# Peptides against a protein of PDB entry 3LCN: the designs that were tried, part 12

Target 1, 96 residues: chain A of PDB entry 3LCN
Amino acid sequence: QYTENLKVIVAEKLAGIPNFNEDIKYVAEYIVLLIVNGGTVESVVDELASLFDSVSRDTLANVVQTAFFALEALQQGESAENIVSKIRMMNAQSLG

## One batch from the design tools (peptide; aimed at target 1 Y30 E47 L51 D53)

Design b2_p16_3_s2 (made by RFdiffusion4, then SolubleMPNN; from b2_p16_3, 6 letters changed)
Fold by OpenDDE base, seed 5:
Structure b2_p16_3_s2 (fold): chain B 96 residues (1-96), chain A 16 residues (1-16)
Amino acid sequence: as target 1 above (96 residues)
Amino acid sequence: KIEELKEKIKERLKLK
């Protein structure tokens, strides 16, 4: 399964959020758990928004969509390292 | 599992 790799990928994405002072590992794990339990972009964003009102809904949606795209990429054979590298580059270009 | 992690996150938020 891709669960562990997805946690790493989501953590990298979360690390790009300015002034996000929460436990990145816990949040990443929570996002992945919601996804593997049948969550959708909308339902996962709703859950996160209820917990983190300091982060805009658009930013949360960006994180969650990235997770779903990453999961698809993993399933299509792309390496976790390559996906992480792309996210690092995106983070450096600013998330907003 | 999900609920446990949710509570852990909430606890961290409250301790800030």
Scores: peptide ipSAE 0.158, ipTM 0.746, DockQ to the pose 0.950
OpenDDE base, seeds 1, 2, 3, 4: peptide ipSAE 0.073, 0.144, 0.071, 0.078; ipTM 0.682, 0.736, 0.683, 0.693

Design b2_p16_3_s3 (made by RFdiffusion4, then SolubleMPNN; from b2_p16_3, 7 letters changed)
Fold by OpenDDE base, seed 1:
Structure b2_p16_3_s3 (fold): chain B 96 residues (1-96), chain A 16 residues (1-16)
Amino acid sequence: as target 1 above (96 residues)
Amino acid sequence: KIEELRKKILERKKKK
């Protein structure tokens, strides 16, 4: 299921945010549910910004856009493991 | 489910 894989992917992305101390599993699940229920990049970012004022809007936008790109990649046949690997590498370089 | 998760996130945030 794409939703379960996407939760893992989003969790990996969230784990790259410095000083983000929220429950990553809950937040990842929340983001995925917002997306599959018709959320857009803008609407999901707005929601997250209302919850997490300690994280910049740009960082939140990066997380959300990554989720949308990852969903597209999954639908095109890329493995979740490969996507997670790329995100882990990106986390080592960016965010914050 | 969405509202349930939102509530959980908010409650945990307040607890911290």
Scores: peptide ipSAE 0.588, ipTM 0.914, DockQ to the pose 0.893
OpenDDE base, seeds 2, 3, 4, 5: peptide ipSAE 0.586, 0.581, 0.588, 0.585; ipTM 0.913, 0.913, 0.914, 0.914; seed 2 fails the geometry check

Design b2_p16_3_s4 (made by RFdiffusion4, then SolubleMPNN; from b2_p16_3, 6 letters changed)
Fold by OpenDDE base, seed 1:
Structure b2_p16_3_s4 (fold): chain B 96 residues (1-96), chain A 16 residues (1-16)
Amino acid sequence: as target 1 above (96 residues)
Amino acid sequence: KIEELKEKIKKELEKK
């Protein structure tokens, strides 16, 4: 499956959040597991919001939606490298 | 929150 690539992609997205002091690898793994086990954008955002109340719900929603878009892109044949590159560009223009 | 995350990850892995 695409779980390992998705973990890398989600980690890159999380790395763009200013002042986020949680372990990126563990958070990325948790997000991917939630998605793989049937989570929706709403349910995953709700879970993350309960865990990280210092991060805005909009920021968390942006991360989760990116994960779902990335999963679709992987399924359509786009490489993880290309997706990561796009996320880096997005991170450079700031994540609020 | 790493210990809490570890426990949550463990629970999700059990569903997998």
Scores: peptide ipSAE 0.740, ipTM 0.954, DockQ to the pose 0.078
OpenDDE base, seeds 2, 3, 4, 5: peptide ipSAE 0.739, 0.736, 0.738, 0.738; ipTM 0.954, 0.953, 0.954, 0.954

Design b2_p16_5 (made by RFdiffusion4)
Pose (drawn by RFdiffusion4):
Structure b2_p16_5 (pose): chain A 96 residues (1-96), chain P 16 residues (1-16)
Amino acid sequence: as target 1 above (96 residues)
Amino acid sequence: NITTEELKEKIEELKE
């Protein structure tokens, strides 16, 4: 199963949103459950937009799309640690 | 934005 890994991956992505003052672990769990229960990028983004009005739609879509891409990479055998490392790099905008 | 308590309730609904 990839659910526990995907939660950690989503939480790392959420940590990169500036001034996102929410409980990251619960938002990540919510996103993962919506995807596991058959959600699409649109349906998950729409649900998040009603909950988190301060965040732009493009930012939310970016988080959700990252969740779908990461689930595919996990199914393709990529380790969760490597996926998290790429997200950290994207969040920091640095190769360092 | 939603509260943590309300988000937990939505999470429990999704687990049903």

Design b2_p16_5_s2 (made by RFdiffusion4, then SolubleMPNN; from b2_p16_5, 6 letters changed)
Fold by OpenDDE base, seed 1:
Structure b2_p16_5_s2 (fold): chain B 96 residues (1-96), chain A 16 residues (1-16)
Amino acid sequence: as target 1 above (96 residues)
Amino acid sequence: MISKEELEELIEKLKE
């Protein structure tokens, strides 16, 4: 139910990573699929770290944690638009 | 960096 919104949110977060040379849409989809299939922050980070060694583990952890927080926010009634806006602002403030 | 094909395969696997 929240998967499509979460994909958009995660994609926005990924877009803030400098020099991230991957298809953001597909990576976002993969992250969301890992989460909805029962992944935890730790397990998802481990998976991503094994695939994307060009990105620091801390950066990946930040992305994943953001996804989990966003999912909770969506469940609590916050709009995807608001969440995306927050992430966009954060992307502008800090890269990586 | 991983190939688009590899990522697509991973995605499809999770969709099963």
Scores: peptide ipSAE 0.468, ipTM 0.892, DockQ to the pose 0.895
OpenDDE base, seeds 2, 3, 4, 5: peptide ipSAE 0.356, 0.355, 0.357, 0.463; ipTM 0.851, 0.851, 0.851, 0.891

Design b2_p16_5_s4 (made by RFdiffusion4, then SolubleMPNN; from b2_p16_5, 7 letters changed)
Fold by OpenDDE base, seed 1:
Structure b2_p16_5_s4 (fold): chain B 96 residues (1-96), chain A 16 residues (1-16)
Amino acid sequence: as target 1 above (96 residues)
Amino acid sequence: MISKEELEKLIEELKK
């Protein structure tokens, strides 16, 4: 039940990556699917790194870790809107 | 960059 909110959250995070020339909606969906299918931070990062070599591994790791933290936040009762707002602010502060 | 088709295939596989 958190998957749709998580997709929105991950999409917001991806939107902060400069020069990321991919369909953000589909990439976000893929990341969420990897997570709900039992992926770990390491395994998801490895998968993404194999697909998107134009993005640094550190940047990908940041995206994935954000997704896992966001999932925990959702489970703890934080609203998706609040999480998105935080990510948007972070995107404005740091690129990549 | 990967194609939309390739990404869609990856997503489809995970939805099974």
Scores: peptide ipSAE 0.454, ipTM 0.891, DockQ to the pose 0.821
OpenDDE base, seeds 2, 3, 4, 5: peptide ipSAE 0.343, 0.341, 0.344, 0.448; ipTM 0.851, 0.850, 0.852, 0.891

Design b2_p16_6_s1 (made by RFdiffusion4, then SolubleMPNN; its pose is not in this set)
Fold by OpenDDE base, seed 2:
Structure b2_p16_6_s1 (fold): chain B 96 residues (1-96), chain A 16 residues (1-16)
Amino acid sequence: as target 1 above (96 residues)
Amino acid sequence: SSSLLKKLKEKIEKLK
């Protein structure tokens, strides 16, 4: 499956959040687990918002939507490396 | 935080 690649991708996205003090790897793992267990964008955002009140709902939504898009990209044949590179570039360009 | 991480780990284990 794509879970391991998706974890890496989500971790890269989370790394772009300024002043995020939580363990990136564990948060990424949790997001992916929620998704593969049938979570929707809304339900996953709701769950994360309940845990991380220091991060705006919009930021969380952006992370979650990115995860869903990345999963689709992986399923369509795009490499994890390419997706990570795109996200890294986006993180670098963000003004936060 | 360590407290939140503990809770997160517990949630993860329930889904694995």
Scores: peptide ipSAE 0.697, ipTM 0.948, DockQ to the pose 0.971
OpenDDE base, seeds 1, 3, 4, 5: peptide ipSAE 0.694, 0.696, 0.697, 0.696; ipTM 0.947, 0.948, 0.948, 0.948

Design b2_p16_7 (made by RFdiffusion4)
Pose (drawn by RFdiffusion4):
Order: C-alpha cells, then sequence, then structure tokens
Structure b2_p16_7 (pose): chain A 96 residues (1-96), chain P 16 residues (1-16)
C-alpha cells in the first residue's frame, strides 16, 4: 500500500505553501482519502477550495496534482524518500 | 466516507 507514504509526501508539499496556517497532517490525510476514494484532480481541488478560501485555485491544484504524480511514481517503484527530496527542493527553490 | 466527513467537520470547526 502507498497510502502512508502518500500522506507524508502530501504533508511535505503543504509545508511549502506560505502563510498556510492549518494542521498539515489532517489536511494531507483528507487529500489522500479523497484520492483513495476515487477523486479526480478537479473534485479534490473543488473540495479543498471550499475549505481553504485564502489559497488560490492554482496553488491547490498544484498540491493535488503533486499527490497524483507521487502516487504514480510510488507505483512505478520510486521511493517515498526520493519523492520527498524533490518536493523539498521545489519548496525551497534551491539545488542546495 | 465516515472518516472524510469527520475530517471535514473537524477542519470547519477549527477554522470557525
Amino acid sequence: as target 1 above (96 residues)
Amino acid sequence: SERIEELKTFILEKRS
């Protein structure tokens, strides 16, 4: 199963949203459950937009798309650690 | 589904 890894990956992505004052663990769990229960990028983004009005639609879509891409990479055998490392790099915008 | 509803209720209560 990839659910536990995907939650950690989604939490790392959420940590990169500036001034996102929310319980990251619970938001990540919510996103992962929507996806596991058959959600699409659109349906998950729409659900998140009603909950988090301060965040732009493009930012939310970016988080959800990352979750779908990460699930595919996990199914393709990429380690969760490597995926988290790429997200940290994207969040920091630095090769360092 | 029940867990999603609980989480949504929790988020809404926390943000209120």

Design b2_p16_7_s1 (made by RFdiffusion4, then SolubleMPNN; from b2_p16_7, 10 letters changed)
Fold by OpenDDE base, seed 2:
Structure b2_p16_7_s1 (fold): chain B 96 residues (1-96), chain A 16 residues (1-16)
Amino acid sequence: as target 1 above (96 residues)
Amino acid sequence: MERIKELEEKIKKRLA
């Protein structure tokens, strides 16, 4: 299973959100929980938007889409380390 | 810690 690796990846993505004051590990865990329980991009975004109204819907959508792409990448054999590295580079280019 | 508990309560309400 890729659940634990996905949590790490999502956490790295969340860390790039400016002024996000929630517990990153906990939010990442919740996102992964929603995905493994059959959530779609739309349903997960809706859920997060209802919880975190200080974050734009577009930013949340970016996080969720990244999670789904990362899951596919893991299933295709890409290492979690490589995915995290890519996200760190993207974070340096700033979210918002 | 305060923020963590706040979020946990929000999420727990979803599961109720």
Scores: peptide ipSAE 0.326, ipTM 0.828, DockQ to the pose 0.107
OpenDDE base, seeds 1, 3, 4, 5: peptide ipSAE 0.297, 0.301, 0.304, 0.305; ipTM 0.819, 0.821, 0.821, 0.824

Design b2_p16_7_s2 (made by RFdiffusion4, then SolubleMPNN; from b2_p16_7, 9 letters changed)
Fold by OpenDDE base, seed 5:
Structure b2_p16_7_s2 (fold): chain B 96 residues (1-96), chain A 16 residues (1-16)
Amino acid sequence: as target 1 above (96 residues)
Amino acid sequence: MEKIEKLKKEIKERLA
């Protein structure tokens, strides 16, 4: 299973959200659990939107879609380290 | 499923 690697990846993505003061580790774990229990992009976004009203739906959708793409990448053989590096670069560019 | 509910509760409590 790719659950633990996915948690790290999602945490990196969440870390790129400005003014997000929640525990990144807990939120990442929750997102991954929703996904591995059969959640879809839409259903996971709906759940997160109900919890985090201070974060736009578009931002949440971006996080969730990244998680699904990362899961696919892991299944295709890409390393977690490589995926994290890509997300870190995207976070830096987004803040610029 | 049970763990999901636990995490959801913890997150909600921290948001309060």
Scores: peptide ipSAE 0.303, ipTM 0.844, DockQ to the pose 0.966
OpenDDE base, seeds 1, 2, 3, 4: peptide ipSAE 0.284, 0.191, 0.194, 0.289; ipTM 0.836, 0.783, 0.783, 0.839

Design b2_p16_7_s3 (made by RFdiffusion4, then SolubleMPNN; from b2_p16_7, 9 letters changed)
Fold by OpenDDE base, seed 3:
Structure b2_p16_7_s3 (fold): chain B 96 residues (1-96), chain A 16 residues (1-16)
Amino acid sequence: as target 1 above (96 residues)
Amino acid sequence: MKRIEELREKIKKRLS
């Protein structure tokens, strides 16, 4: 029930990474599937780092941690729209 | 797991 919303949220976070030229929706889906399949922050970061060596490990860790926090927020009743809005603000601040 | 592997392979091919 939360997976589709989480994909949207993760995609928004990925959109904030400069010079990231991969299909954001595919990558977001992949991250969510790894998480719901029992992945940890460390294991998901390791997987992503093996695929995207042009992105710093710290950036990948930030994306993955955001996904885990977003999932918890969704489970606690926060709306996807509110979470996306927060991420957009964070993206703008990071690029500034 | 099948879907995960499918997506992983698609991503790897695009990186080639």
Scores: peptide ipSAE 0.312, ipTM 0.841, DockQ to the pose 0.931
OpenDDE base, seeds 1, 2, 4, 5: peptide ipSAE 0.275, 0.273, 0.311, 0.266; ipTM 0.799, 0.800, 0.840, 0.807

Design b2_p16_7_s4 (made by RFdiffusion4, then SolubleMPNN; from b2_p16_7, 6 letters changed)
Fold by OpenDDE base, seed 5:
Structure b2_p16_7_s4 (fold): chain B 96 residues (1-96), chain A 16 residues (1-16)
Amino acid sequence: as target 1 above (96 residues)
Amino acid sequence: MKRIEELKKKILERKS
């Protein structure tokens, strides 16, 4: 489905978090699998907050919401490349 | 589900 593209997209979003010293690839895959297995924005944020207390809940919520919006965009036919480009631009405007 | 738990374990191991 769109899981592989979504992993790339979420990884790009995570890369924009300053001082985030976790394995981005692992975290991105974890987020995507939580979503694919029926997670909601709230439940996924709760899970991530329990793991990464050094990252604000608002920042985590922003990442998770981006993932859900990206998934919708992919389903509507937008290319992963275009979505990644948008996220890079947003990252340049800083996160947090 | 199994993969999720594996990833969570890996994340926690690296974090600690």
Scores: peptide ipSAE 0.562, ipTM 0.912, DockQ to the pose 0.910
OpenDDE base, seeds 1, 2, 3, 4: peptide ipSAE 0.556, 0.557, 0.553, 0.559; ipTM 0.911, 0.912, 0.910, 0.912

Design b2_p16_8 (made by RFdiffusion4)
Pose (drawn by RFdiffusion4):
Structure b2_p16_8 (pose): chain A 96 residues (1-96), chain P 16 residues (1-16)
Amino acid sequence: as target 1 above (96 residues)
Amino acid sequence: SNITTEELKAKIEELK
């Protein structure tokens, strides 16, 4: 199963949103459950937009798309640690 | 305004 890994990956992505003052672990769980229950990028983004009105649609779509891409990479055998490392790099915008 | 943590937990339980 990939659910526990996907939650950690989504939480790391959410940590990169500036001034996102929310309980990251619960938002990540909510995103993962919506995807596991058959959500699409659109349906998950729409649900998040109603909950988090301060965040632009493009930022929310970016988080959800990352969740779908990460699930595919996990199914392709990529380790969760490597995926998290790429997200940290994207969040910091630095190779360092 | 945004959803509260308690409301978000309730939505999570509905999804489960």

Design b2_p16_8_s2 (made by RFdiffusion4, then SolubleMPNN; from b2_p16_8, 7 letters changed)
Fold by OpenDDE base, seed 5:
Structure b2_p16_8_s2 (fold): chain B 96 residues (1-96), chain A 16 residues (1-16)
Amino acid sequence: as target 1 above (96 residues)
Amino acid sequence: MNISKEELEELIEKLK
């Protein structure tokens, strides 16, 4: 139901990771697919950690938790545009 | 190492 908006949101979050050389849209799609197929924060982080050695587990956990929070926010009626704006601001202010 | 784009595409297709 919210999969397309969630992909955009997760992509925005991934775009804030420095030196991340993967296709952002494909990784975002995979994360969303793992979530909608019954993944938990822990199981999705474990999966991503096995695939992306160049990204710290803490960074992956931050991305995944953001995805789950965004999904809840969408279900509560917050707009995708508003969520993306918040993430963009966080990316700009992040020290890495 | 990170997985290749082709491998990621295969994983995505399995979940669609």
Scores: peptide ipSAE 0.525, ipTM 0.911, DockQ to the pose 0.927
OpenDDE base, seeds 1, 2, 3, 4: peptide ipSAE 0.522, 0.524, 0.519, 0.525; ipTM 0.910, 0.910, 0.909, 0.910

Design b2_p16_8_s4 (made by RFdiffusion4, then SolubleMPNN; from b2_p16_8, 5 letters changed)
Fold by OpenDDE base, seed 5:
Parts: sequence; structure tokens; C-alpha cells
Structure b2_p16_8_s4 (fold): chain B 96 residues (1-96), chain A 16 residues (1-16)
Amino acid sequence: as target 1 above (96 residues)
Amino acid sequence: MNISKEELKEKIKELK
């Protein structure tokens, strides 16, 4: 499946959050596990919001939606490297 | 307040 690639992609997205003092790898893994265990955008955001109150709900929603879009992109044949590159560019250009 | 590292690890284990 695409779980390992998705973890890398989500980690790249999380790395764009300023002042996020959590282990990016573990948070990315948790997000992916919630998704592959049947989570929806809303349910995953609700879970993350309960655990990370230092991050706005809008920011969390953006991360989660990116994960779902990335999963669909992977299923459609886009490479993980290409998706990571897009996210990296967005992180660099984002003002927050 | 954010979740502790150890608590997050336990949540991950529960979903694996």
C-alpha cells in the first residue's frame, strides 16, 4: 500500500508548521494510521485537535486534507517524490 | 497543552 509514502508526505506537510514542537515522524505516523483505520477528514481533525491544542483547527484541517489528497494522488499514479516537492514549495511560499 | 511523546507512542501502538 501507500502508507510509507504517505507518512513521508504528511511529515513534509507538518514540517511547514511554525513552532510545532512535536516529533514530526510520530505525528505523521499517527495521522496515517487514523486514515487507514477508517478515519474521515472530520474525525481525524477532531482527534488531532483534542491532542494538539497549540495548533489551530484550521491548520490541522489543512494538514489532514493534504493527507487525503495525497493518498488519492498516489492511487492515481503520482510519485511520492513529486507530491513531496509540491508540498515543499507550498511550505516555502506560505505566510501562515 | 499537547499530548506527551509517550502517550502518542501508546496511541500509535493501539492502531498498529
Scores: peptide ipSAE 0.513, ipTM 0.914, DockQ to the pose 0.933
OpenDDE base, seeds 1, 2, 3, 4: peptide ipSAE 0.505, 0.507, 0.507, 0.508; ipTM 0.912, 0.912, 0.912, 0.912

## One batch from the design tools (peptide; aimed at target 1 D23 D53)

Design b2_p17_1 (made by RFdiffusion4)
Pose (drawn by RFdiffusion4):
Structure b2_p17_1 (pose): chain A 96 residues (1-96), chain P 17 residues (1-17)
Amino acid sequence: as target 1 above (96 residues)
Amino acid sequence: KVEELKEYLEKRVAENK
């Protein structure tokens, strides 16, 4: 199963949203459950937009799309640690 | 579980506002 890894990956992505004052663990769990229960990028983004009005739609779509891409990479055998490392790099915008 | 989490998140967003 990839659910536990996907939660950690989504949480790392959420940590990169500036001024996102929310319980990251619970938002990540919510996102992962919506995807596991058959959600699409659109349905998950729409659900998040009603909950988090301060965050732009493009930012939310970016988080959800990352969750779908990461689930595919996990199914393709990529380690969760490597995926988290790429997200940290994207969040920091630095090769360092 | 999804509905419990939604209610929890909605309560938190309301408290923050």

Design b2_p17_1_s1 (made by RFdiffusion4, then SolubleMPNN; from b2_p17_1, 7 letters changed)
Fold by OpenDDE base, seed 2:
Formats: structure tokens, C-alpha cells, sequence
Structure b2_p17_1_s1 (fold): chain B 96 residues (1-96), chain A 17 residues (1-17)
């Protein structure tokens, strides 16, 4: 139901990772698929860590947790636009 | 890792169906 919005949100979060040289769209799609297929924070982080060993596990965990929180926010009625805006601001703060 | 991601995505799509 919220998969497409969640992909956009996760992509925004991934875009904040410095030196992450992967296709953001594909990574976001994969994360969302793992979540909707029943993945947990731990299992999704494990999968991503196996793929992207150059990214710290803490960073990956932050991305995945953000995805789960975003899904909850969407279900609670928050707009995807608002969630993306928040993440964009967080990215700017982390890079600044 | 585009090809690897594509394969994994395909697997997850298939698993969901």
C-alpha cells in the first residue's frame, strides 16, 4: 500500500550517505521489498551489510530503522512529502 | 553491484508473489 512512497523516502535517506556509490533507486527498492516480505530491522541490516561492507553497520541500521519509522508514519497519516522533507533536513545536518 | 541487486530484487518479487 505504501511501497512506492516508502521507496522514495528510503531513497532520500540513502542519498545522505557519503561516498555511497550505488544506484540509490535499486537499493531503496530492495530495502522496501525486504520489509514488505517480512524482514526485521536485524535481518534487513544483515542483508545490506553483506552487500555493502564499505558502509558501516550503524549507518545501514540507521537507514533501515528510518524506513520502518517512515512506514509507521505513513500508516499514521503523515504525508510522504513531509517525511521526505524531514529526511532531507537530517541529511543536510549530517553533512554540514 | 547493479546486477547483484537486480537478481536479489527479482528473487524478492518472486517471493512476494
Amino acid sequence: as target 1 above (96 residues)
Amino acid sequence: KIEELREKIEKEVAAKK
Scores: peptide ipSAE 0.582, ipTM 0.910, DockQ to the pose 0.069
OpenDDE base, seeds 1, 3, 4, 5: peptide ipSAE 0.581, 0.578, 0.579, 0.581; ipTM 0.910, 0.909, 0.909, 0.910

Design b2_p17_1_s2 (made by RFdiffusion4, then SolubleMPNN; from b2_p17_1, 11 letters changed)
Fold by OpenDDE base, seed 1:
Structure b2_p17_1_s2 (fold): chain B 96 residues (1-96), chain A 17 residues (1-17)
Amino acid sequence: as target 1 above (96 residues)
Amino acid sequence: KIEELRKKLEEERKKRE
């Protein structure tokens, strides 16, 4: 089970969204739950777009796709720490 | 939107039970 690791990873990704004023831990948990309950990229994006209309659909899609890719990476044996590190670097690059 | 999110979280948690 990769649920807990995925929550940490998604939280790191969400932390990179500028002016995102929501509880990151709760949003991350929700995204992961939607995924493990059978959500697709499209359905999860639709749900998040409905909740957070102040965030662009493209930004939400990027978060969701990152979550799906991270889950696949975990399943392929990559460590959560390594994935988080990569996301942190990407967040830093997009803060300008 | 924490209240709405909490409600949705609980709904998704219930699906796993």
Scores: peptide ipSAE 0.695, ipTM 0.947, DockQ to the pose 0.069
OpenDDE base, seeds 2, 3, 4, 5: peptide ipSAE 0.693, 0.691, 0.694, 0.692; ipTM 0.946, 0.946, 0.946, 0.946

Design b2_p17_1_s3 (made by RFdiffusion4, then SolubleMPNN; from b2_p17_1, 11 letters changed)
Fold by OpenDDE base, seed 1:
Structure b2_p17_1_s3 (fold): chain B 96 residues (1-96), chain A 17 residues (1-17)
Amino acid sequence: as target 1 above (96 residues)
Amino acid sequence: KIEELRKKIKEEVEKRK
């Protein structure tokens, strides 16, 4: 029930990865589908690492963990807009 | 990798059904 909001959130997180040259919308959709279909942090990271060898495993793990935290936040009543804002700020801090 | 992603997405969608 939170899949569409989660896609937006994951896309924002992916947008913070420097030199990530993939279609963010499709990657975000795939990550959310993996999670909805019962993926764990470890299994989703493994899948993404095999797919995107140009991105470090730690970076991918950070994206996936953020997705799981965001899902929990959504379930607790936090708005998608607020979560996106937090991620945007974190992305900016990482660039500094 | 858009075509590969499309294929993987399709597979996960079918799994969900």
Scores: peptide ipSAE 0.713, ipTM 0.949, DockQ to the pose 0.068
OpenDDE base, seeds 2, 3, 4, 5: peptide ipSAE 0.712, 0.710, 0.709, 0.711; ipTM 0.948, 0.948, 0.948, 0.948

Design b2_p17_2 (made by RFdiffusion4)
Pose (drawn by RFdiffusion4):
Structure b2_p17_2 (pose): chain A 96 residues (1-96), chain P 17 residues (1-17)
Amino acid sequence: as target 1 above (96 residues)
Amino acid sequence: SLTKEERLAIIKEYIES
């Protein structure tokens, strides 16, 4: 199963949203459960937009799309650690 | 607009369902 790994990956992505004052672990779990239960990028983004009005739609879509891409990479055999490393890099905008 | 506590409560209710 990939659910536990996907939660950690989504939490790392959420940690990169500035001034996102929410319980990251619960938001990540929510997002992962919506995807596991058959959600699409649109349906998950729409659910998140009603909950988190301060965050732009494009930012939310970016988080959800990352979750779908990460699930595909996990199914393709990429380690969760490597995926998290790429997200950290994207969040920091630095090769360092 | 929802408060932080309200959003968290909604999310927990969905997770626990």

Design b2_p17_2_s1 (made by RFdiffusion4, then SolubleMPNN; from b2_p17_2, 8 letters changed)
Fold by OpenDDE base, seed 2:
Structure b2_p17_2_s1 (fold): chain B 96 residues (1-96), chain A 17 residues (1-17)
Amino acid sequence: as target 1 above (96 residues)
Amino acid sequence: MLSSEERKAIIEKYLNS
C-alpha cells in the first residue's frame, strides 16, 4: 500500500504550519492511521481538532484534504517525490 | 476521543504489525 509514502507526504504538509507545537511524525502517522481505518475528511478533522487546539480547524482541514488528495494521486501513479515537491513549494509560498 | 496513551498504543501496534 501507500502508507509509508503518505506519512512522508503528510509530514511535509505539517512542516509548513507556523507555530505547530506537536510532533510532526506522530501527527502524520495518526492521520494516515485514521485514513487507513476508514476515516473521512470530516471525522479525521473532528478527531484532530479535539486533540490539537493549537491549530485552527481550517488549517487541519487543509492538511487532511491534502492527505486524501495525495492518496488518490499515489493510487493514480504519481510519485511520492513529485507530491512532496509540490507541497514543499506550497509551504514556501504560504510562508512568504 | 482517545487519550495520548491510547493513541500511542494504537500507533505502535499498527506500525509493528
Scores: peptide ipSAE 0.076, ipTM 0.679, DockQ to the pose 0.205
OpenDDE base, seeds 1, 3, 4, 5: peptide ipSAE 0.073, 0.067, 0.061, 0.056; ipTM 0.671, 0.672, 0.656, 0.654

Design b2_p17_2_s2 (made by RFdiffusion4, then SolubleMPNN; from b2_p17_2, 6 letters changed)
Fold by OpenDDE base, seed 1:
Structure b2_p17_2_s2 (fold): chain B 96 residues (1-96), chain A 17 residues (1-17)
Amino acid sequence: as target 1 above (96 residues)
Amino acid sequence: MLSKEERKAIIEEYLNS
């Protein structure tokens, strides 16, 4: 599937979160694992919120929704590189 | 039911396998 590309994409999104104190690779891999095993936006957010209390639910929801949008984009033929570039731009706008 | 710490430990073991 698109698991490896999705891990990279989700990691890029997580890297844009200020004061994020969890391991980015660990969290990205777990998000993709949940999605691949049939998770929904709601169920994945619920699981992450139960595990990582240092991150707000709204922030988690933003990350998870981005992951699902990215998965759809990959399935429609968009490259992982293009998706990562878009996320970097969004991260920069959020910080600015 | 597993605690959050127990779930984290299991996940870490899985990811490092």
Scores: peptide ipSAE 0.127, ipTM 0.739, DockQ to the pose 0.289
OpenDDE base, seeds 2, 3, 4, 5: peptide ipSAE 0.100, 0.118, 0.093, 0.127; ipTM 0.738, 0.729, 0.731, 0.740; seed 2 fails the geometry check

Design b2_p17_2_s3 (made by RFdiffusion4, then SolubleMPNN; from b2_p17_2, 5 letters changed)
Fold by OpenDDE base, seed 2:
Structure b2_p17_2_s3 (fold): chain B 96 residues (1-96), chain A 17 residues (1-17)
Amino acid sequence: as target 1 above (96 residues)
Amino acid sequence: MLSKEERLKIIKEFLES
């Protein structure tokens, strides 16, 4: 599927979170794992919030929603490179 | 119920496998 590309995309999004001291790769992989196993925005946010309480729920929700949108974009034919590029630009405006 | 640390450890181990 698109899991590998989605991991890269989510990692890029997480990289925009200030003072996030967790392993971005592992968190990205976990988010994708939750999504491919049937997670919803709400359930994934709840899980992440329980693990990373130093990050606001709004920020987590933004990350998770981005993941779902990215997955849809990939399915619609958009390249991972293009999605990553857009996220990187959005990160310049910064999360949190 | 598992602590945050325990859950993170399990996740890390799973992702490394």
Scores: peptide ipSAE 0.161, ipTM 0.768, DockQ to the pose 0.338
OpenDDE base, seeds 1, 3, 4, 5: peptide ipSAE 0.143, 0.145, 0.149, 0.152; ipTM 0.755, 0.756, 0.762, 0.764

